# Ledger of designs, part 45: peptides against a protein of PDB entry 6KZJ

Target 1, 71 residues: chain A of PDB entry 6KZJ
Amino acid sequence: SPDLLSEVSEMKQDLIKMTAILTTDVSDKAGSIKVKELVKAAEEEPGEPFEIVERVKEDLEKVNEILRSGT

## One batch from the design tools (peptide; made by RFdiffusion4, then SolubleMPNN)

Design b2_p22_5_s4 (from b2_p22_5, 10 letters changed)
Fold by OpenDDE base, seed 3:
Structure b2_p22_5_s4 (fold): chain B 71 residues (1-71), chain A 22 residues (1-22)
Amino acid sequence: as target 1 above (71 residues)
Amino acid sequence: MEEALKLVMEILKRLEALEKKL
């Protein structure tokens, strides 16, 4: 779906910007992220594309909550 | 903030994987 692809692309662009902001504010205590394991989990994520997008939106709300709490 | 960064990076990888399915 081109409409869904456009939405995903926009979300990705916003998250790249957010990463740049967070890396500046997070001290060297940022623990090692197991990138390889996260990538594998992402490739195997079950569900239709629209269902995956809805789960991503839920996790973005968690990010916003963490940012407000200062964690 | 550290946990937020982890989540953001995870979500980015999920979206990249999703783009391959679209």
Scores: peptide ipSAE 0.583, ipTM 0.917, DockQ to the pose 0.536; fails the geometry check
Fold by OpenDDE base, seed 4:
Structure b2_p22_5_s4 (fold): chain B 71 residues (1-71), chain A 22 residues (1-22)
Amino acid sequence: as target 1 above (71 residues)
Amino acid sequence: MEEALKLVMEILKRLEALEKKL
């Protein structure tokens, strides 16, 4: 879906910006992230693309909650 | 904040995988 692809692309752009900000704030406090495992899990994520996007939005709300709390 | 960064990076990978399916 072109509309969904556009939304996903925009979300990625915003998250890249967030990553840059959070990296400066967390610095070396960011735990080791198993990139390969994350990629694998992402490729195996079940559901239709729209459903995946909705789950991503839910997880983004969790991010926002953490940012608001400062923890 | 560390947890937020982890989640953001995970979400990025999920979105990258999703782009390949669209």
Scores: peptide ipSAE 0.582, ipTM 0.917, DockQ to the pose 0.550
Fold by OpenDDE base, seed 2:
Formats: structure tokens, C-alpha cells, sequence
Structure b2_p22_5_s4 (fold): chain B 71 residues (1-71), chain A 22 residues (1-22)
């Protein structure tokens, strides 16, 4: 779905910015952060694309909660 | 903040994998 792909792309861009803030590494390397172990788990994530996006949104809420609490 | 970074990185990889399905 083009609309879903656009949403995913925008979410990814926002998370790249968050990564730069959280690592204090603002270099161009922020866009190249790869975690191979997480990639394998991600490739095996079950469900249709829309369902995966909904789970991602739930996990993003956890991130936001951590950031708001300062923990 | 460390836990937040971990989650963010994990979600990034999940989104990259998802892009391959779209």
C-alpha cells in the first residue's frame, strides 16, 4: 500500500532523529545504524503490514512514556 | 533513556523489514 509505505517511511525518519538525540551522535552515521539481531527478528514478525504498524505504534507509546518520565 | 534507545533501534529495524513487504 502506497499510503502505508509513506506512513512507515515518515515514522522511520522520525525514529532516526530520535536515535540521534538519544545517542548524542548527530553525525550522518545515525542513518546507518544497523542491529543485525533485531533485523532477523523483524523479518520474522508475523501479521499483515497494517497489523505490524499497529504493534509498532504501541511500542512507540512505550518509548514516549520513557522519554516523558526521564527514566 | 537507554531503554528508549533500544526500543527506537528495534522499531527502526522492524520498519525497515516492513518496507520490504510493501
Amino acid sequence: as target 1 above (71 residues)
Amino acid sequence: MEEALKLVMEILKRLEALEKKL
Scores: peptide ipSAE 0.578, ipTM 0.917, DockQ to the pose 0.593
Fold by OpenDDE base, seed 5:
Structure b2_p22_5_s4 (fold): chain B 71 residues (1-71), chain A 22 residues (1-22)
Amino acid sequence: as target 1 above (71 residues)
Amino acid sequence: MEEALKLVMEILKRLEALEKKL
């Protein structure tokens, strides 16, 4: 739906900004991330689009918790 | 912070995959 697509687009924009900030903090370790595996796992994610968005929101909260704790 | 970066990158890829389904 256009509403979900707009929400997803906005989330992507925010995450791109977060990536730029976080790479400056962990630049020496960022090279160890297996991007190809993450892409493949993303393509195979089960569920309807709304369910996937809800799971993404849960994982975003984990990111926020890490950022707040400084870990 | 490394874990946060991994999660952010993973979520970005998940959202890109989701856009293809919408």
Scores: peptide ipSAE 0.592, ipTM 0.919, DockQ to the pose 0.559

Design b2_p22_6_s2
Fold by OpenDDE base, seed 1:
Structure b2_p22_6_s2 (fold): chain B 71 residues (1-71), chain A 22 residues (1-22)
Amino acid sequence: as target 1 above (71 residues)
Amino acid sequence: SEALELVMELLKQVEALKKKLS
């Protein structure tokens, strides 16, 4: 459904925004996740719903790694 | 953090959507 795809895309964008909030203090550190790159990825063509979900999971894993390591 | 909790909730919702699309 196009509506479902739109909703998934919106959720990914929200998750990227939350990632930015969580990583603002470490995003400029060498070797850290680049929030700007995540934002760019979110603004690109969403693709298929499954691909969006997988990218969201990957992004969340990166957030989790940052929180666990402190960097 | 509260932000992390919200992110986890969104993940839950996204996975629910994935199931709807399957």
Scores: peptide ipSAE 0.185, ipTM 0.766, DockQ to the pose 0.135
Fold by OpenDDE base, seed 5:
Structure b2_p22_6_s2 (fold): chain B 71 residues (1-71), chain A 22 residues (1-22)
Amino acid sequence: as target 1 above (71 residues)
Amino acid sequence: SEALELVMELLKQVEALKKKLS
């Protein structure tokens, strides 16, 4: 539905912003986090809501890795 | 941290949305 699509898209955007903040001082040390690619993906066609949810979950794992190790 | 708390809230919301879509 349009409501779910909008809500999931908003959540992904918030996550991308958080990822950017968490990686500002570790960008040269992080080997697996591609912040610029995540930003581009958020600005492109998101796809169906469920696909967005799966991508957000993947991004959440990346954020969690940053929180645990700083990289 | 505030960032961790926000991530946890987002995760909760995403899981709720996933359930609605399933």
Scores: peptide ipSAE 0.188, ipTM 0.770, DockQ to the pose 0.080
Fold by OpenDDE base, seed 4:
Structure b2_p22_6_s2 (fold): chain B 71 residues (1-71), chain A 22 residues (1-22)
Amino acid sequence: as target 1 above (71 residues)
Amino acid sequence: SEALELVMELLKQVEALKKKLS
């Protein structure tokens, strides 16, 4: 579904933006999400909707771990 | 935090989308 793809893609982009904001202080630390990698991911082709969802889940888990750990 | 709550909500939405794709 093109509508679903658009929605998932938009969610991914929002997550990338949130992640960049939340991880700026830990961007260079081991185990954290690198802002430069997120920027690159935002510029690349997102792929199929399911692949986008799985990638977003992975990113959300990483962000969640950062938020829970306080690092 | 508000940020964590938003992340959790997004995760919920992603899971819902995943189910739609299944």
Scores: peptide ipSAE 0.180, ipTM 0.763, DockQ to the pose 0.093
Fold by OpenDDE base, seed 2:
Structure b2_p22_6_s2 (fold): chain B 71 residues (1-71), chain A 22 residues (1-22)
Amino acid sequence: as target 1 above (71 residues)
Amino acid sequence: SEALELVMELLKQVEALKKKLS
């Protein structure tokens, strides 16, 4: 479905943006996520937000490929 | 379908993400 493919593609783009938020220093303010903390979080065991996003992206890519192929 | 199954997993993971970020 072209409509579903379009929606999935947009979701993928949003997930890329989420990845950027989870891997970059978004603020210098107290209580905000810092670069070194984000790096450490990315090295944590599966289940942390970054790992979840990456798994979602992987699954979404699979969906996108299926829909793009018409299968 | 496989696509549906993967979408369901995606939704599950997105919800998990929301919980982690809350």
Scores: peptide ipSAE 0.170, ipTM 0.783, DockQ to the pose 0.172

Design b2_p22_6_s3
Fold by OpenDDE base, seed 3:
Structure b2_p22_6_s3 (fold): chain B 71 residues (1-71), chain A 22 residues (1-22)
Amino acid sequence: as target 1 above (71 residues)
Amino acid sequence: SEALELTMKMLGQVLALEKKLS
């Protein structure tokens, strides 16, 4: 649906910003060139779009917890 | 870091979703 596409697009922008924050030096940049491989992996992921969005939200909470705890 | 790895994984997922939904 267009509403879901809009939500996904907003999540994309947030994740791009988070990636920039977490990538602080040239050693971290090596992973940045592997985005296309992660897209290919995600294309094989089973589930309806709304289910995948919920999985992303779960991992987002994990990232937030890591940043909050410092571990 | 784990945080960066998770973030990049999620980015891959939403990019793939954009393709599916468009």
Scores: peptide ipSAE 0.709, ipTM 0.938, DockQ to the pose 0.641
Fold by OpenDDE base, seed 2:
Structure b2_p22_6_s3 (fold): chain B 71 residues (1-71), chain A 22 residues (1-22)
Amino acid sequence: as target 1 above (71 residues)
Amino acid sequence: SEALELTMKMLGQVLALEKKLS
């Protein structure tokens, strides 16, 4: 679906920006995270694209809660 | 941090989705 692809592309840009902000915190272990490995792991995830998008949205809420609470 | 780890995980998922949908 082109509409779904557009949504996914927008989410990607948002996540890239979030990553850039979070990696500026010296307490974070950004250097130990391998993007390529995370992509490979995600490629093996079962489910239709829309279902995976919903899982991402759920984790996004978790991140928002963490950032808001300071943990 | 947990926030960074989750964010990177989600980025991996979205990048993989782009491949599937392209």
Scores: peptide ipSAE 0.710, ipTM 0.938, DockQ to the pose 0.635
Fold by OpenDDE base, seed 1:
Structure b2_p22_6_s3 (fold): chain B 71 residues (1-71), chain A 22 residues (1-22)
Amino acid sequence: as target 1 above (71 residues)
Amino acid sequence: SEALELTMKMLGQVLALEKKLS
């Protein structure tokens, strides 16, 4: 649906911003991780789009906890 | 870091979702 697509697009923008912040440190070796490979892996992930969105939201909560706690 | 790994995983997921929904 267009509503779900809009939500996904908004999440994408947020994740791009988060990625930019987290990759500022050269020690992270972000160059070794290929986004294309992550996309291919995600394409194989089972479940309806809304189910995958919920999984993303769960991991987003984990990331937020890591950033808040510093660990 | 775990935060970076999770973030990039999620980025892959939403990019794949955009393809599915388009």
Scores: peptide ipSAE 0.710, ipTM 0.938, DockQ to the pose 0.629
Fold by OpenDDE base, seed 5:
Structure b2_p22_6_s3 (fold): chain B 71 residues (1-71), chain A 22 residues (1-22)
Amino acid sequence: as target 1 above (71 residues)
Amino acid sequence: SEALELTMKMLGQVLALEKKLS
């Protein structure tokens, strides 16, 4: 749906920002190759879009916990 | 780091979702 697409697009923007904050790679194409491979892997993931969004939210909580705890 | 790895994985997922939903 358009609303789901909008949510996904917002999540993308947030994740780009987080990637920039977390990465120490100063290369011009930092993370580019790895991201492309991860896109291909994600394209093969089973499940409907909403289910995949929920998995992303679960991992986002994990990242937040890591950042909060410092471990 | 694990945080970066998870973040990049999620980025891959949402990029793939954008393609699927567009």
Scores: peptide ipSAE 0.710, ipTM 0.938, DockQ to the pose 0.648

Design b2_p22_7_s1
Fold by OpenDDE base, seed 4:
Structure b2_p22_7_s1 (fold): chain B 71 residues (1-71), chain A 22 residues (1-22)
Amino acid sequence: as target 1 above (71 residues)
Amino acid sequence: LELVLEILKRVEALKKKLEEEA
């Protein structure tokens, strides 16, 4: 459904924005910690907000592929 | 549908984690 694809695309974009905000906020609080190190640390913790956002983003991409392919 | 439900669960988890960090 084109409508579902549009909604999924919007959600994916929102999740990307949320990821950027989360990394920025954590980076600001972390001080001297590099953003890339922060991202890596978040990836090591499956329950941290950044990791959740990235996982959801991946799921949305999968949903988009399923809807587009019809499978 | 199962994947969509999992996404919703993860979104709720994200919201909770964000609130806990704030």
Scores: peptide ipSAE 0.074, ipTM 0.531, DockQ to the pose 0.161
Fold by OpenDDE base, seed 5:
Structure b2_p22_7_s1 (fold): chain B 71 residues (1-71), chain A 22 residues (1-22)
Amino acid sequence: as target 1 above (71 residues)
Amino acid sequence: LELVLEILKRVEALKKKLEEEA
């Protein structure tokens, strides 16, 4: 479906932007982050896209809780 | 930091899977 392909393409672009933002944010703190290593590790990440999104949402909530609590 | 790195890994995994579906 052309409409579904367009939607998937937009989601891909959003993920690229999210990756860039998070990479720049953590690079200042981590000193030496190997993005290439993260990509390789992602090759073995189990689950369909929906399952991965749900895990990311959970982790983002954990980050938000840490920021709000100051711990 | 470890949590953020895990998020980045999962985002890249999603990106790859979307590329496979497209």
Scores: peptide ipSAE 0.108, ipTM 0.601, DockQ to the pose 0.463; fails the geometry check
Fold by OpenDDE base, seed 1:
Structure b2_p22_7_s1 (fold): chain B 71 residues (1-71), chain A 22 residues (1-22)
Amino acid sequence: as target 1 above (71 residues)
Amino acid sequence: LELVLEILKRVEALKKKLEEEA
């Protein structure tokens, strides 16, 4: 439906923004990290978009826990 | 750093799938 497509497009745009921020942050500290290599690796990432979002949410929670603990 | 890279990988995968479906 057009409503669903609009919502998906908005989510895609948000993901693009997040990717840009994270790639910039990594590029400042990482040596020869290739974003293209990460994209290629993502081609093999299993699961539908919902499943990928759930895995990302889980990883973000892990990051939050690390930040709270200081290590 | 490794976790951040995994997140980036998954974000890119999601972005690609959304582009394919939309």
Scores: peptide ipSAE 0.106, ipTM 0.601, DockQ to the pose 0.471; fails the geometry check
Fold by OpenDDE base, seed 3:
Structure b2_p22_7_s1 (fold): chain B 71 residues (1-71), chain A 22 residues (1-22)
Amino acid sequence: as target 1 above (71 residues)
Amino acid sequence: LELVLEILKRVEALKKKLEEEA
């Protein structure tokens, strides 16, 4: 329905914004990172959006543990 | 840093999937 398409469009815009913020932070520290290759790899990432979100949440938990440990 | 790059890759994958559903 048109209402569902509008909601999906808004979610897409939010994901674009998140990617831009994270890319800026990483680019300043990572130096010569091939962003194009990451995009291509992402196109081959298996799983539905829900499964990908769950994997991202798991990775964020790992980041929190690293920050807390000081490593 | 490698973990952050993997997260970025997954975010891009989500973006693509959402575009396909729209």
Scores: peptide ipSAE 0.107, ipTM 0.605, DockQ to the pose 0.443

Design b2_p22_8_s1 (from b2_p22_8, 10 letters changed)
Fold by OpenDDE base, seed 4:
Structure b2_p22_8_s1 (fold): chain B 71 residues (1-71), chain A 22 residues (1-22)
Amino acid sequence: as target 1 above (71 residues)
Amino acid sequence: MEEALKLVMEILKRLLALEKKL
């Protein structure tokens, strides 16, 4: 649906920003994300789109917990 | 932070896969 596509697009953009920040934190050099390679490597995600988004939100919470703890 | 990066990249890959369905 258009609403899910918009939500996915926003999350994707936020994750790209997070990747840029985290690569500089993990490495002395700014890392480059290879989005095109990820697109090619991205296999079909099983399940209904809404359910996939909910699972992604759960995994994003795990990221937030890691970032909050500093570990 | 390395684990956070790995997880972020994995989530991004899954979102890219999902966009192919939308």
Scores: peptide ipSAE 0.622, ipTM 0.914, DockQ to the pose 0.645
Fold by OpenDDE base, seed 2:
Structure b2_p22_8_s1 (fold): chain B 71 residues (1-71), chain A 22 residues (1-22)
Amino acid sequence: as target 1 above (71 residues)
Amino acid sequence: MEEALKLVMEILKRLLALEKKL
């Protein structure tokens, strides 16, 4: 679905930005994000696209909880 | 924050895998 692809693309871009911020916070020596390596390593994700997106949203909530706690 | 970074990177990998199905 083109609409779902657009949503996934937007989330991907947001995560790239988050990764850059968190990398700087965790380590000043952390280099560039190796997105190309992740693409090559990305295996086929099981399940229907909608189900995968819902699981991603659940995991993003876990990220938000960690960020709010500062731990 | 290190745990958050690990999760974010894992989610990003999964989204990249999902894009291959779309």
Scores: peptide ipSAE 0.623, ipTM 0.914, DockQ to the pose 0.666
Fold by OpenDDE base, seed 1:
Structure b2_p22_8_s1 (fold): chain B 71 residues (1-71), chain A 22 residues (1-22)
Amino acid sequence: as target 1 above (71 residues)
Amino acid sequence: MEEALKLVMEILKRLLALEKKL
């Protein structure tokens, strides 16, 4: 679905930005974030695409909670 | 913050896998 692909693309870009920010906050041992390496390692995600996105949104809320706590 | 980074990376990996399916 083009609409879902657009949503996924947007979330991906946001996560890349977030990763860059968090990497600067985490010490030098946070290895070079290789998005290309993640692409190669990405296993097929089971389930319907819409359901996967909903689960991703739930997991993003967990990230937000951690960020608010400062942990 | 380290845990948040790990989760973000995992979510990103899942989204990359999903893009291949779309």
Scores: peptide ipSAE 0.623, ipTM 0.914, DockQ to the pose 0.642; fails the geometry check
Fold by OpenDDE base, seed 3:
Structure b2_p22_8_s1 (fold): chain B 71 residues (1-71), chain A 22 residues (1-22)
Amino acid sequence: as target 1 above (71 residues)
Amino acid sequence: MEEALKLVMEILKRLLALEKKL
């Protein structure tokens, strides 16, 4: 749906910004972000769109935990 | 922080795949 597409687009934009910040923090180990390669490698994600978004939100909580721990 | 970057990139990849379904 258009509403779900808008939500996904906002999450995508935020994640791109996060990758830029995290890349500078771990620049000794991480190279440049290859978004074009991610697009090409993006295979079909199984499940209904709403379910996929819920799993993404769960994984974002894991990101938050990692950031708080400093790893 | 490295693990966070890996996970963020994986999530981004999944969202890009999802956009193709919408």
Scores: peptide ipSAE 0.623, ipTM 0.914, DockQ to the pose 0.665; fails the geometry check

## One batch from the design tools (peptide; made by RFdiffusion4, then SolubleMPNN)

Design b2_p23_1_s2 (from b2_p23_1, 8 letters changed)
Fold by OpenDDE base, seed 4:
Structure b2_p23_1_s2 (fold): chain B 71 residues (1-71), chain A 23 residues (1-23)
Amino acid sequence: as target 1 above (71 residues)
Amino acid sequence: SREEALKLVKEILKRLLALEKKL
């Protein structure tokens, strides 16, 4: 749905920003990642879109826990 | 670790990109 697509797009943009923050590669400019290569490498995600997003949110919480804890 | 966080972020991004192909 358009609403779900919008949510995914926002999450994607946030993750791109997070990647820029977390990367230690001096050759990578802020906000610059090889998204086009990820698109090509990305195989179909199994499951219903809403369920996939919920699983993504769970995994994103793991990222947040790492960032908060520093581990 | 920061390295783990980065790996997870990239993997999540890849999954979202895959999902966008379905939407």
Scores: peptide ipSAE 0.633, ipTM 0.914, DockQ to the pose 0.648
Fold by OpenDDE base, seed 3:
Structure b2_p23_1_s2 (fold): chain B 71 residues (1-71), chain A 23 residues (1-23)
Amino acid sequence: as target 1 above (71 residues)
Amino acid sequence: SREEALKLVKEILKRLLALEKKL
């Protein structure tokens, strides 16, 4: 689905930015994510695309709670 | 923790990359 693909693409971009913000390793450059390596390592996830996105959103909420709480 | 958040973000990104292969 092109609509779902667009949503996933936008989430990816946001997550890359979040990685740059959250990185604590002084040896790592901000935003230095081995995206190509992640693509290669990415295995098929079970479930319909819509269901997978919903699970991702649930996990993103966990991240947001951590960021809001400052812990 | 911040470390936990970073791990979650990276894992979610990996999952989204896997999802794109289905779209």
Scores: peptide ipSAE 0.633, ipTM 0.914, DockQ to the pose 0.639
Fold by OpenDDE base, seed 2:
Structure b2_p23_1_s2 (fold): chain B 71 residues (1-71), chain A 23 residues (1-23)
Amino acid sequence: as target 1 above (71 residues)
Amino acid sequence: SREEALKLVKEILKRLLALEKKL
């Protein structure tokens, strides 16, 4: 689905930005992500695409809770 | 912790990359 692809693309972009914000790395490569390595390491994700996205959203809520709580 | 949040974010990104292979 093109709409689902667009949603996934947007989520990826947001996560990359979040990584830059959350990282404590102060090196010259602070906030960088080895995306190409993640692509190669990415195993097949089980389930229908819609179900996978819903699970991802649930896990993102865990991230948001950590950020709100400050712990 | 912030460290935990960063780890989770990276894991979620990895899963989305896996999902894109199905799209």
Scores: peptide ipSAE 0.630, ipTM 0.914, DockQ to the pose 0.635
Fold by OpenDDE base, seed 1:
Structure b2_p23_1_s2 (fold): chain B 71 residues (1-71), chain A 23 residues (1-23)
Amino acid sequence: as target 1 above (71 residues)
Amino acid sequence: SREEALKLVKEILKRLLALEKKL
């Protein structure tokens, strides 16, 4: 679905930015992520794309909770 | 923790990369 593809692309970009902000590594390039390694490690997710996105959003709320509370 | 948040972000990103293979 092109709409889902656009949404996923936007979410990926946001997550990349979040990674850059949250990283504590000062020895290497700040904010650098190994996208190629993540792609290699990415296994197919079961379920329909819409359902997967909904589960991702639920898990992302856990990140938001940590960022808001600091714990 | 912040470390946990970072790990979660990376895991979610990995899942999205897997999802793109279905789109």
Scores: peptide ipSAE 0.631, ipTM 0.914, DockQ to the pose 0.616

Design b2_p23_1_s4 (from b2_p23_1, 9 letters changed)
Fold by OpenDDE base, seed 4:
Structure b2_p23_1_s4 (fold): chain B 71 residues (1-71), chain A 23 residues (1-23)
Amino acid sequence: as target 1 above (71 residues)
Amino acid sequence: PREEALKLVMEILKRLEALEKKL
């Protein structure tokens, strides 16, 4: 679905920005963020795409809770 | 907690990248 793809793409971009904020690594090079690939495990995630997106949103909330509460 | 959050974000990124291949 192109609409779902757009949503996923937007979420990915937001997470890339979060990565830049959270990382302690300093680089004088252009702001390219390399994330080590966990593609194999990620590709095995079960469920329909919309279900995966909902799980991702739930996990993102866990990230938000950690950042807000420190726990 | 910051390091854990970073780890989770990176993992979620990989999940989204994998999902993009399915869309």
Scores: peptide ipSAE 0.588, ipTM 0.916, DockQ to the pose 0.582
Fold by OpenDDE base, seed 3:
Structure b2_p23_1_s4 (fold): chain B 71 residues (1-71), chain A 23 residues (1-23)
Amino acid sequence: as target 1 above (71 residues)
Amino acid sequence: PREEALKLVMEILKRLEALEKKL
């Protein structure tokens, strides 16, 4: 779906910005993000694309909770 | 907590990259 693709692209851009904010390594530059391969969590994630997006949003809320509460 | 949040963000990025290949 082109609508979902646009939404995913926007989420990626926002997450890249979050990474820059959260990183403590001053030597890190934009585009130098190294993410370990998580086959089960990524390529093999079950569900329709819209269901995966909803689970991603749930996990993003967990990130927000950590940042707000400090735990 | 900041480091944990960073790890989660990176994991989510990987998931979104995989999802893009399905779209």
Scores: peptide ipSAE 0.589, ipTM 0.916, DockQ to the pose 0.559
Fold by OpenDDE base, seed 1:
Structure b2_p23_1_s4 (fold): chain B 71 residues (1-71), chain A 23 residues (1-23)
Amino acid sequence: as target 1 above (71 residues)
Amino acid sequence: PREEALKLVMEILKRLEALEKKL
């Protein structure tokens, strides 16, 4: 879906900017996250694209809550 | 909390990258 692709692209761009803001040191290693696990989880995420986007939006709200409240 | 937020963002980015392959 071109509309969904556009939405996903915009979300990615925003998240890339957030990553830059949240990263304090350019030399820091990735946190306790394993890239391979993230990729695996991402590739295996079930559901139709629109369902995945809705779940992503829910998780983005968690990010926003953490950043607003510190919890 | 900032670290947790960063982890979530990175995870979501990977999910979106995978999703793009389905679109």
Scores: peptide ipSAE 0.590, ipTM 0.916, DockQ to the pose 0.570
Fold by OpenDDE base, seed 2:
Structure b2_p23_1_s4 (fold): chain B 71 residues (1-71), chain A 23 residues (1-23)
Amino acid sequence: as target 1 above (71 residues)
Amino acid sequence: PREEALKLVMEILKRLEALEKKL
């Protein structure tokens, strides 16, 4: 789905910016940060693409909660 | 908390990269 692909691409771009903020790296250029592979991420995530995106959004809320509340 | 947030963000990025391969 091209619309879903566009959404995923936009999410990636936003997360790259967040990574820059959360690291000691001061570069504001997108795509300059390496994302190391995690064991969990190396495995195939089950479900249809839409379902995966919804799970990602749920996990993003966890990130936002940590950043807002400090916990 | 900042480190935890970073770990989650990096994990999510990898998941999205994997998802892109399905699209």
Scores: peptide ipSAE 0.586, ipTM 0.916, DockQ to the pose 0.547

